# Ledger of designs, part 180: peptides against a protein of PDB entry 6MBK

Target 1, 240 residues: chain A of PDB entry 6MBK
Amino acid sequence: GFEMVNFKEEGFGLRATRDIKAEELFLWVPRKLLMTVESAKNSVLGPLYSQDRILQAMGNIALAFHLLCERASPNSFWQPYIQTLPSEYDTPLYFEEDEVRYLQSTQAIHDVFSQYKNTARQYAYFYKVIQTHPHANKLPLKDSFTYEDYRWAVSSVMTRQNQIPTEDGSRVTLALIPLWDMCNHTNGLITTGYNLEDDRCECVALQDFRAGEQIYIFYGTRSNAEFVIHSGFFFDNNSH

## One batch from the design tools (peptide; made by RFdiffusion4, then SolubleMPNN)

Design b2_p21_5_s1 (from b2_p21_5, 10 letters changed)
Fold by OpenDDE base, seed 1:
Structure b2_p21_5_s1 (fold): chain B 240 residues (1-240), chain A 21 residues (1-21)
Amino acid sequence: as target 1 above (240 residues)
Amino acid sequence: SVSDFALPGLPRHKLLEKPKA
């Protein structure tokens, strides 16, 4: 077993409540618990999604709006998950002027400015959509859609979105994976996959974990710049 | 068994694309 714990330097993570062996299936998350593009279509966002070409074309934006709608819904099934998400992120959209200036000496600056520009443009577009589109009238966002809301949702999705298969396995879609995405990163191999037969995400232990130890997963090979830009953290033992 | 769909643990770095008009 495992439990969610707030670790001092790493924020929320998972801690083993018993000894877990390497390659042991310790965590699985059924599709019905995932926030997906499909669950967004089936939510209060569905009517707007069906009419907005950008939501249809950009699954990450659809997830961001889904996340915002569910956050604003007191009876949302995902409230327990949403409450575990950071209120702020160490991603470029939250960088102060001095942090941006520091990055001017790096190759990352182009991506930082791209994120700022794209996010601002998306916000301006969707602000107008939410204010004017008939299908936006029932969204809990209509009267409270700030740049800070959008920045948070986009950053949440950017730092947590995963590709999973569709139910029929014919294509991939995007998902937020509750509970699993609480695992902090360590160096290693990918130990998470999707089991189509059982229709669930499955995570096996990267290594032996003792009772009381934090459970880490490997997020995948990334440069330090990619970790900063997309995950909001530095990994000192990153060999890339 | 973990299926062939290895979930990229780091969210895919898709920079938010500009809305295509």
Scores: peptide ipSAE 0.027, ipTM 0.614, DockQ to the pose 0.068
Fold by OpenDDE base, seed 3:
Structure b2_p21_5_s1 (fold): chain B 240 residues (1-240), chain A 21 residues (1-21)
Amino acid sequence: as target 1 above (240 residues)
Amino acid sequence: SVSDFALPGLPRHKLLEKPKA
């Protein structure tokens, strides 16, 4: 077992409530609990998705709108998950002018400017779509869709999106994985997979964890620059 | 084009490989 805990230096994470052995399957999340492009298509977004070429082509934007619609829905199944998400992020879309100046001397500045430009263009496009498209009238966003809402949703997806197989295993799709995405990062090997037979995301322990210890996972090989740009943090022990 | 709207985003994990048994 495990529990969500606020750690002093790392923020929210998972703590073991019993001893967990290396390679033990300690956490699994069935497909039905994931926020996916497919669940977005099956939601109140479905009619708009079916008519908007950008939503169809960009699964990350579809997830961002799905997240916003579910956040605005008091009876959403994902309310408990959405309430665990940060209200703000330390990602480039939230940088102050002085923080951007520090990046001007780095190769990352082009990616930061690209994020700003693309996010602003997307917001302007979808603001008009929400105001004018007939299928947008049923969205809980109709009367309140701010840049701050969009920035938050895009940043949430950017920091937490995962590739998973489709139900038939023939393609990949995008998903947010509740509970599992609360694990903080450490160096190691990928210990999370998708079990198509049981149709669930499965995580095995990277090492032995004792009761009371924080459970870490490896997010994959990333530079500190990639962590700043895409995840909003530095990893001091990053060997990469 | 749709490419003009691309947001760079890193998956939190790489493609979920099979858990090493």
Scores: peptide ipSAE 0.028, ipTM 0.665, DockQ to the pose 0.756; fails the geometry check
Fold by OpenDDE base, seed 4:
Structure b2_p21_5_s1 (fold): chain B 240 residues (1-240), chain A 21 residues (1-21)
Amino acid sequence: as target 1 above (240 residues)
Amino acid sequence: SVSDFALPGLPRHKLLEKPKA
């Protein structure tokens, strides 16, 4: 097994409570525990989602609003997960002026400015939607929707969103994966996939972990954690 | 345009991490 631990330098992580072998399926998260675009549609956000073209077109924004709605809901099933999320992120939306100035010498500055501009535009749009749309009146964030709330939710999704198959496997959707996304990152191979038969995310150990050791996983480029839908764990059959 | 709202899923490209002070 494993346990959640707050590591001083790394924040929340998972610690092994027993020896875990390399390639052992040590962690799985059923679809019902995920925050998905589908769970957003089935939540208090559903009526607004059904009428807002941007929410419908942008699954990441739908997840951001879902996250905000659930955060504002004391009885949310995801409260234990949400409370483990960072309050701030090392994303461009949290950069100070000096950090932005440093990046001006890099090509990344265009992406930074694009993010600022897009996020500000989205906030302005959704602020108006939340104030004026009839279906927004039931949202727990109705009277508390700040830019800080929005940048936090967007940054949370940006840093934690994963692509998973839909239940029927016909399409890709976006999900936040509680518990699994608390694993800290290390270099290696992607050891997480989606098992459609059991309808769950599955994570196998990247290496042997002893009882008491922190469990690390390789997220790859998190934004492109394409759950390798198709191929089971590519066991690179190292041909002899 | 919906494209105007596209938040590129910025990969945690190390380049977009806060410069370690």
Scores: peptide ipSAE 0.028, ipTM 0.594, DockQ to the pose 0.139; fails the geometry check
Fold by OpenDDE base, seed 5:
Structure b2_p21_5_s1 (fold): chain B 240 residues (1-240), chain A 21 residues (1-21)
Amino acid sequence: as target 1 above (240 residues)
Amino acid sequence: SVSDFALPGLPRHKLLEKPKA
């Protein structure tokens, strides 16, 4: 087993409550527990989603709005998960003026400016949508939709979104994976996949962990864990 | 276009580490 712990230097993480062996399936998260584009469509956001072409085309924005709606809903199933999310991020949208000035000599400045510009445009668009669209009247964020809220939500999604298969396996969708994404990062191989037969995200241990040790995973080189939809885990044992 | 609203894919891990002062 494992438990959520606030580690002094790393923030929230998972700690082993027993010895876990390398390649042991120690963590799985059923689809019903994930925040997905589909769960966004099935939420209070669903009516607006069905009528807004941008929400439909951009699953990451749909997840950002889903996250905001659920955060604003005291009885949300995902409240325990949302409360574990950082209140702010080390993403470009949170850079201070000195940090931006430092990046002016780098190619990264173009990405920073692009992100600022795009996020501001998205916010302005959706602010108008929330104020004017009939289906937005039922959203818990209608009277409280700030740029700070939007910045937080898009940064949360950007840093935590994963690609998973749809229920029928025919397409890829986006998901936030509660509990699993609380694992802090280490160097290694991707040890997380999606099991379509059991309809769950599965994580095997990257190494042996003793009781009391922090459990680390490798997120990959991108924020989007491209879950290997078809090949499961990168470890050889998926041959059976 | 939808492209006008694209967020750059930033890795979860600090590709853009804040410059440590």
Scores: peptide ipSAE 0.029, ipTM 0.588, DockQ to the pose 0.131

Design b2_p21_5_s2 (from b2_p21_5, 9 letters changed)
Fold by OpenDDE base, seed 4:
Structure b2_p21_5_s2 (fold): chain B 240 residues (1-240), chain A 21 residues (1-21)
Amino acid sequence: as target 1 above (240 residues)
Amino acid sequence: SVSDFALDGLPRHKLLEKPVA
């Protein structure tokens, strides 16, 4: 097994409680435990989602609002997960003026400015929606929806969203994967996939880990969002 | 347009993480 540990320098991570061998399936997360676009639709957000074209078109924003609604819900199933999320992120939306100035010499500045502009526009739009839309009245964030809230939620989703298959495997959807996304990153190979038969995310050990060691995984060079699909380790039972 | 709201919701690669000095 493993346990969640707060590592002083790395924040929350997973520590092995026993020896884990390379390629051992040590962690799996059933779909029912994931925060997905589907779980967002089935939540208190569902009525608003059904009426808002942007929420429908942008699964990442739907996840951001789902995260905010669940954070604001004391009895949310995901409270233990949400409480482990960073309060701030090293994402462009949190860059200080000096950091932005440093990036002005790089091509990345255009992307940073785009993110700022898009996030601000989205916030302004959804602020109005939350204030005026009848289905927003039941949202636990109705009376407290700040830019900081939105920035946090968007950044949380940005850093942690994964593409997973729908239950029927016909499409991809977006998910936050509790517990699994607490693994800190190391260089290596992608060792996480989605098992459609068992309807779960599966993670195999990148290497041998001893009891007491931190368990690291490789998130690839891509954003977490592209991770699960392109890393389709269909563990074909290659019986070889 | 929905395009105005396109968060490049792909977290762009951690390239947008602070350049770790």
Scores: peptide ipSAE 0.018, ipTM 0.583, DockQ to the pose 0.163; fails the geometry check
Fold by OpenDDE base, seed 3:
Order: structure tokens, then C-alpha cells, then sequence
Structure b2_p21_5_s2 (fold): chain B 240 residues (1-240), chain A 21 residues (1-21)
């Protein structure tokens, strides 16, 4: 139904290979294909996760370490997905000195400095954990864990994390959604939900797309404050 | 505190537009 294409102005996106109708289920991603906090717990990171309070409390950091461990694993199931991720991001953690100076005149400067400070502190903490903790010895990051690695992983998670239900639907967890997160953004309504019966993310078309057209989705408002309200997913229990 | 480790994810679409030089 679709293919990955590099568009000149928008970079990588999805193109329809057939006509797709509005509201047609054109894309689904089963839970087993997602990178989740649960898959992190079930990976080589699991023993460390079970003993580190920060990994347990901060699902986004757990995903960042999961992403780094899988990137460093040649036989990782997620290698094809990880290779599609940007090597760098236009996030505050990548700003040059002149870009930061420009932001000093804006209200955003406090958030930027907070991100820098928090990310640096997290890196320093986990660098020490990786070097000293017994359960870190089996991590592929043991001999190579740089600030650049951590910055990349954190930025990847910040820009791509989604809230999905747990398997029993009782709680929410964090996930990276391969293939789906390659769709470029347009204004509209959220058309992606989680089907608990089939245990998969489901995306329906926002509009009619012809064969050869780029497929756009609405990401919703993915700010941390809005992440709960506008998670980019509607759960089936939205009776609307 | 765990709050000191909060990562404020910027939405992909709310990435601060690079100041037009």
C-alpha cells in the first residue's frame, strides 16, 4: 500500500503505491514490532533496569538506553528501523553557541538551559553506572558510551516517543513506532489509535490519497505538557 | 529528585523554527 521515499523538501516520508480512501486502515504496527519500556526490560538492559531507580522512574531514559543497546547490537531486530533515524536533530541539544545566543532574547532560553543541564547530569550519572555497575558489564555500551551517543538517543526518543496502553490496557507506557513515525505531518485530526483486541497501532487515512501521493498524518500536539492530552493516539475508549 | 531527570521532549512539529537568519 505504501513505500518509503526521500522527498526533496520534506526528507523521508511514505508514498502511496495504490489509491487509499479516507478512513481506510492502511497501516498497522503490532506491539511485537514496537520499541517499548517493556521490550527494554526484556532486553540485555533488563538486569540493570531492575536495579536502577532512574531507569524505572523515567521511561523515556529507558527507551534511550534501549535504542543505544539495539543500535550497538548487529543482530538487533530493530536495525532496519534504527538505520532510518536521523544522525543529528534540530533540537536544542544540538544548538550552536550563536543559536543559543539568539534564544537568550526569548522565553525559551530557560527551557534550553534546563535541557542542557538535565541531559549533562543524566549522562554523568549513567556514565558512572555503566562503568561500575555489575549488570552493565553485558551492555554493548560498556566500552563506548559518549555524550554524543546519549544526546542522539535522548533526542530520538524526545522527537518520536508515543504513549500506548499496556497489554492489559490498565496503564500507559512509552513506545517508538517503526514505519508509522516516517509519515510526515499535516494539519488535521488524529487518525492513529491502539487496537487492544488485535494488540496493534492502527492508522487510518486522513483523506483520499492517490497512487504516487505522499501520505500525511497529524501528529497531534506532542509537547510534554500536551503529551497526555494529545498523545498522537486515540484509545478505543474515546466514545466520540 | 527524579524531577531533575525530566526530559522535556519537544514535539517534532514544535521544534523551534530555526531563527531565519
Amino acid sequence: as target 1 above (240 residues)
Amino acid sequence: SVSDFALDGLPRHKLLEKPVA
Scores: peptide ipSAE 0.018, ipTM 0.564, DockQ to the pose 0.138
Fold by OpenDDE base, seed 1:
Structure b2_p21_5_s2 (fold): chain B 240 residues (1-240), chain A 21 residues (1-21)
Amino acid sequence: as target 1 above (240 residues)
Amino acid sequence: SVSDFALDGLPRHKLLEKPVA
């Protein structure tokens, strides 16, 4: 029903290969295809995760390290997904000095400085962990863990993390959703949920799409795309 | 995907929390 396309102005997106009707379930992604905190725990990162309090407490950092480990693994299942990710982001961590100076006149500067400080502190901490912790010796990034690597992974997670239910539905966890997160954003309603019975993310079409049209979805605030776990699709006009 | 930006030009993304250690 759709294909990956590199659009000239928008970068990678999904294009309809057939007519898709509004509210049609056109895209689903089973849990087994997601990069989650749980998949991080079950990966080569698992032994380190089990012994590091920060990885355990901060699921977003666990995902960032999971992403780095999989990127450094030539045979990773997620290589095709990782190769679709931007190499750089329009996040504060990538701002040039002049952009930061411009923001000094705004209240946003405090958040930018906080993000820089936190990311630098996290990198310094994990650099030491990777160099000294016995379980880090098995990580494919052991000899290649730069600030640029960490900045990229953190920015990837920050821009793409989603809340999904755990397998038992008792809690929420964080996930990167391959294929689905390739859709470009448009204003509208949240049309993505998680089906616990089938254990998959489900996306219904926001509108009618004709064959050859780009498929857009509304992420809300993408970094906090809350799946409506229990209520299905929340069709309220949360115009962001 | 296109990131949402605040009116001040900052992307509206979740900031990383401070390390717990």
Scores: peptide ipSAE 0.017, ipTM 0.558, DockQ to the pose 0.035; fails the geometry check
Fold by OpenDDE base, seed 2:
Structure b2_p21_5_s2 (fold): chain B 240 residues (1-240), chain A 21 residues (1-21)
Amino acid sequence: as target 1 above (240 residues)
Amino acid sequence: SVSDFALDGLPRHKLLEKPVA
């Protein structure tokens, strides 16, 4: 087994409560526990989602609003997960003026400016939607939707979103994976994928972990969004 | 356009790489 621990330097992580062997399936998360575009559609956000073309086109924004709605809901199933999320992120949207000035000499500056501009535009759009759209009246964030809220939600999604298959496996969707995404990063191989038969995310141990050791996973070289699909369970059958 | 709203999530990894001078 494992337990959630707040490590002094690394924040929240998972610690082994017993010896775990390499390649052992130690962690799985059923679809019903994931925050997905589908769960957003099935939530209090659903009526607005059905009417807003941007929410429909941009699954990451749908997840951001899903996070905000659930955070504002005291009885949300995902409250324990949301409370483990950082209050701030080391993302461009949180850079101070001096950090931005440092980046002016880098190629990253164009991406930073683009991200600022896009996020600000999205906030302005959705602020108006939340204030004026009939289906927004019942949202728990109706009277509390700040740029800081939106920045946090977008950054949370950007740093934690994963691509997973739809329930029928015909398409891909976006998901936040509670508990699993608490694993801190180490160098290695991808050991997480999605089991469609059991309809769950599965994680096998990257290495042997002893009781009391922190459990690490490899996030890959790609964004977390690309992780689950591109890092598909290496089922052994790449015979090529 | 919807494209103007694309948060191409900057891969977290690219920002942490120190610019190789």
Scores: peptide ipSAE 0.021, ipTM 0.578, DockQ to the pose 0.133; fails the geometry check

Design b2_p21_5_s3 (from b2_p21_5, 9 letters changed)
Fold by OpenDDE base, seed 1:
Structure b2_p21_5_s3 (fold): chain B 240 residues (1-240), chain A 21 residues (1-21)
Amino acid sequence: as target 1 above (240 residues)
Amino acid sequence: SVEDFRLDGLPRHALLEKPKA
């Protein structure tokens, strides 16, 4: 088994409660527990989604709005998950002026400015939609939709979104994967996949973990710039 | 199988694309 723990340097992560062997299936998350574009369509957001071309075209924005709606809903099934999410992120959308200046000499600066510009434009667009669209009147965020809310939601999605198959396996969709996304990163191989037969995400152990050790996963091959831009952290032992 | 759809542990960097108008 495992438990959620707040580690001093890495924040929240998963700790083994028993010895786990390499390649052991230690964690699985059924589709019904995921926050997906499909669950967004089936939520209070569904009517607005069906009429807004941007929500339909951009599954990540649909997830961001789904996350905001569920956060604002006291009886949301995902409240326990949402409460585990950081309140702030070390992603470019949270960078102070000095951090942006540090990146000015790097290729990453173009992506940082693109994120700022796109996020601001999206917020302005959706602020108007939420104020004027008939199907927005029932959204729990109707009277409280700030840039800070939007920044948090898009950063949460940006740092946690995954591609998974649709239920029929015919297409790829986007999902937030509760509990699994609490694993911190280490170098290695991708050990998470989707089992369509059991309709669940499955994670096997990257290595042996002893009882009391933190469980790490490999997030994938990324440059240090990509870690900063998309995950909000620098991985010192990154081979790229 | 776990091999069929490897989940990118880092969320795929969908830079919030410009809304396709």
Scores: peptide ipSAE 0.027, ipTM 0.595, DockQ to the pose 0.076
Fold by OpenDDE base, seed 4:
Structure b2_p21_5_s3 (fold): chain B 240 residues (1-240), chain A 21 residues (1-21)
Amino acid sequence: as target 1 above (240 residues)
Amino acid sequence: SVEDFRLDGLPRHALLEKPKA
């Protein structure tokens, strides 16, 4: 029903290979394909996760480390997904000096500085953890944990993390949703849910898409500032 | 504190609710 395409201005996205009708379930992603806090815990990161309070408390950081570990693992199941991720982002952590200067006149500058500060602190903390913690010795990133790596991972997670139910539906957890997160944003309604019975993310078409058209989804109500800060883009047609 | 390490990020999507049957 769809294919991954590199769109010149939008990067990777999904293109319909056939006509898709509004409300048609065109895409689903089983839990087993998701990168989750649980999959992080069950990975090579698991021993460290079990001992590090920050990883335990911050699912997004756990996902970032999971992403780094899997990226550093040639045989990772998620390699095909990871290779579709941007190598760089238009998020504040990648802003050039001129972009930061532009934001100095805005309220967004405080959030930018917060991201810089927090990310730097996290990196410094985890660099020490990776160098000193016994369970970090097994991590494939041990000898390749740069700020650039960490910046990339946290930016990937920041722009792509989703809240999903736990397997038992009792709680929420964080996940990266391969393939689905390739959909670029448009205005509309939330058309993605989690089907606990089938244990999968389900996405229905926001509108009719013709064969050859890019498939868009609505990420949710956000300000343009939130799009920039958290999603790495401006959405000029943002109705909010 | 854990808060000192907080990195706020918006989910790419809102909480995935059960599809309304």
Scores: peptide ipSAE 0.026, ipTM 0.625, DockQ to the pose 0.728; fails the geometry check
Fold by OpenDDE base, seed 2:
Structure b2_p21_5_s3 (fold): chain B 240 residues (1-240), chain A 21 residues (1-21)
Amino acid sequence: as target 1 above (240 residues)
Amino acid sequence: SVEDFRLDGLPRHALLEKPKA
């Protein structure tokens, strides 16, 4: 009951193709379709992951590298998803000098500088790893790993990562959720969960949507500063 | 330290608990 549409102001989103009722399960995404830390371990990245302590400790970085490897792989199952991702983000890593100067008067500047510093350090570390580690030789990104690539990947993960249960439900892991993450944000309540019995993400409608209307979800309660720093946008109707 | 590499980011969505039926 929905389709992908490019909305002029909001970019890609989902549009209802029929009337959807509030609380109706309109969208589900099985685990097998998710980009997860587990799928990263099971990919061409797996041998390197098994040898690198940072990849093992930081699931978000593992997802970033997984995203880069899949982007560089023409036959990747996730190519259709990757093509829906923005080429650039409004996150701090993409701020112009004037935007950074404007934020110098705010508490957000510390987080901005932290992101710059951490991302630069990560890139420098992994550039060396990719050049020197034996298990990096088979990575499709070996000869094409720029700071811009890394900045894009970590920004994609930062803006789209989700916590989901492991298959056994015993722990939390990180995932990118294709198709679902195309829903743009509105104020409301959390309407997405994970069904462990069916091993899928499930999204119910926040409200009634008519055929032709954009389907919105609530990403969670956040400050405008958190939206800027972590999601790259302001939300004018933010209740925080 | 691994902390020197920390990427502070909020998840797009909090832990996906089972949707309350």
Scores: peptide ipSAE 0.027, ipTM 0.636, DockQ to the pose 0.778
Fold by OpenDDE base, seed 3:
Structure b2_p21_5_s3 (fold): chain B 240 residues (1-240), chain A 21 residues (1-21)
Amino acid sequence: as target 1 above (240 residues)
Amino acid sequence: SVEDFRLDGLPRHALLEKPKA
């Protein structure tokens, strides 16, 4: 077993409540618990999604709007998950002027400017859509859609989105994976997969963890620059 | 174009691989 804990230096993570052995299947998340592009289509967002070409073309934006609609819905199934998400992020969209100035001497500045411009353009487009499109009238965010809301949702998706198979395994789709995405990062190998037979995400232990130890996973090969731009942090022990 | 709206984010896992048995 495991539990959610606030660690002093790393913030929220998972702690083992018993000894877990390397390669042990300790965590699984059924498809029904995931926030996916498919669950977005099946939500109150579905009618708008079916008529907006940008939502259809960009699964990450569809997830961002799904997250906003569910956050604005007091009875949402995902409320317990959404309440565990940060209210703000250390991603480029939240950088102060001095942090942006520091990056001006680096190649990362082009990605920062791209994120700012793209996010602002997306917000302006969707603000107009929400105000004018007939299918937007039923969205719980219709009268409360700010840039801060959109920035938060985009940053949440950017830092937490995953590629998973569709139900039939024929294509790849995007998902947020509740509970699993609470694991903090360490160096190692990918130990999370999707089991199509049981229709669930499965995570096996990267190493032995004793009762009371923090459980880490490997997010994949990333540079520190990629961690800052896409995840909002530096990893001191990053080997890449 | 749709490309003008592209915002690339790195997934936590680029591709979920089958756990090693």
Scores: peptide ipSAE 0.024, ipTM 0.601, DockQ to the pose 0.772

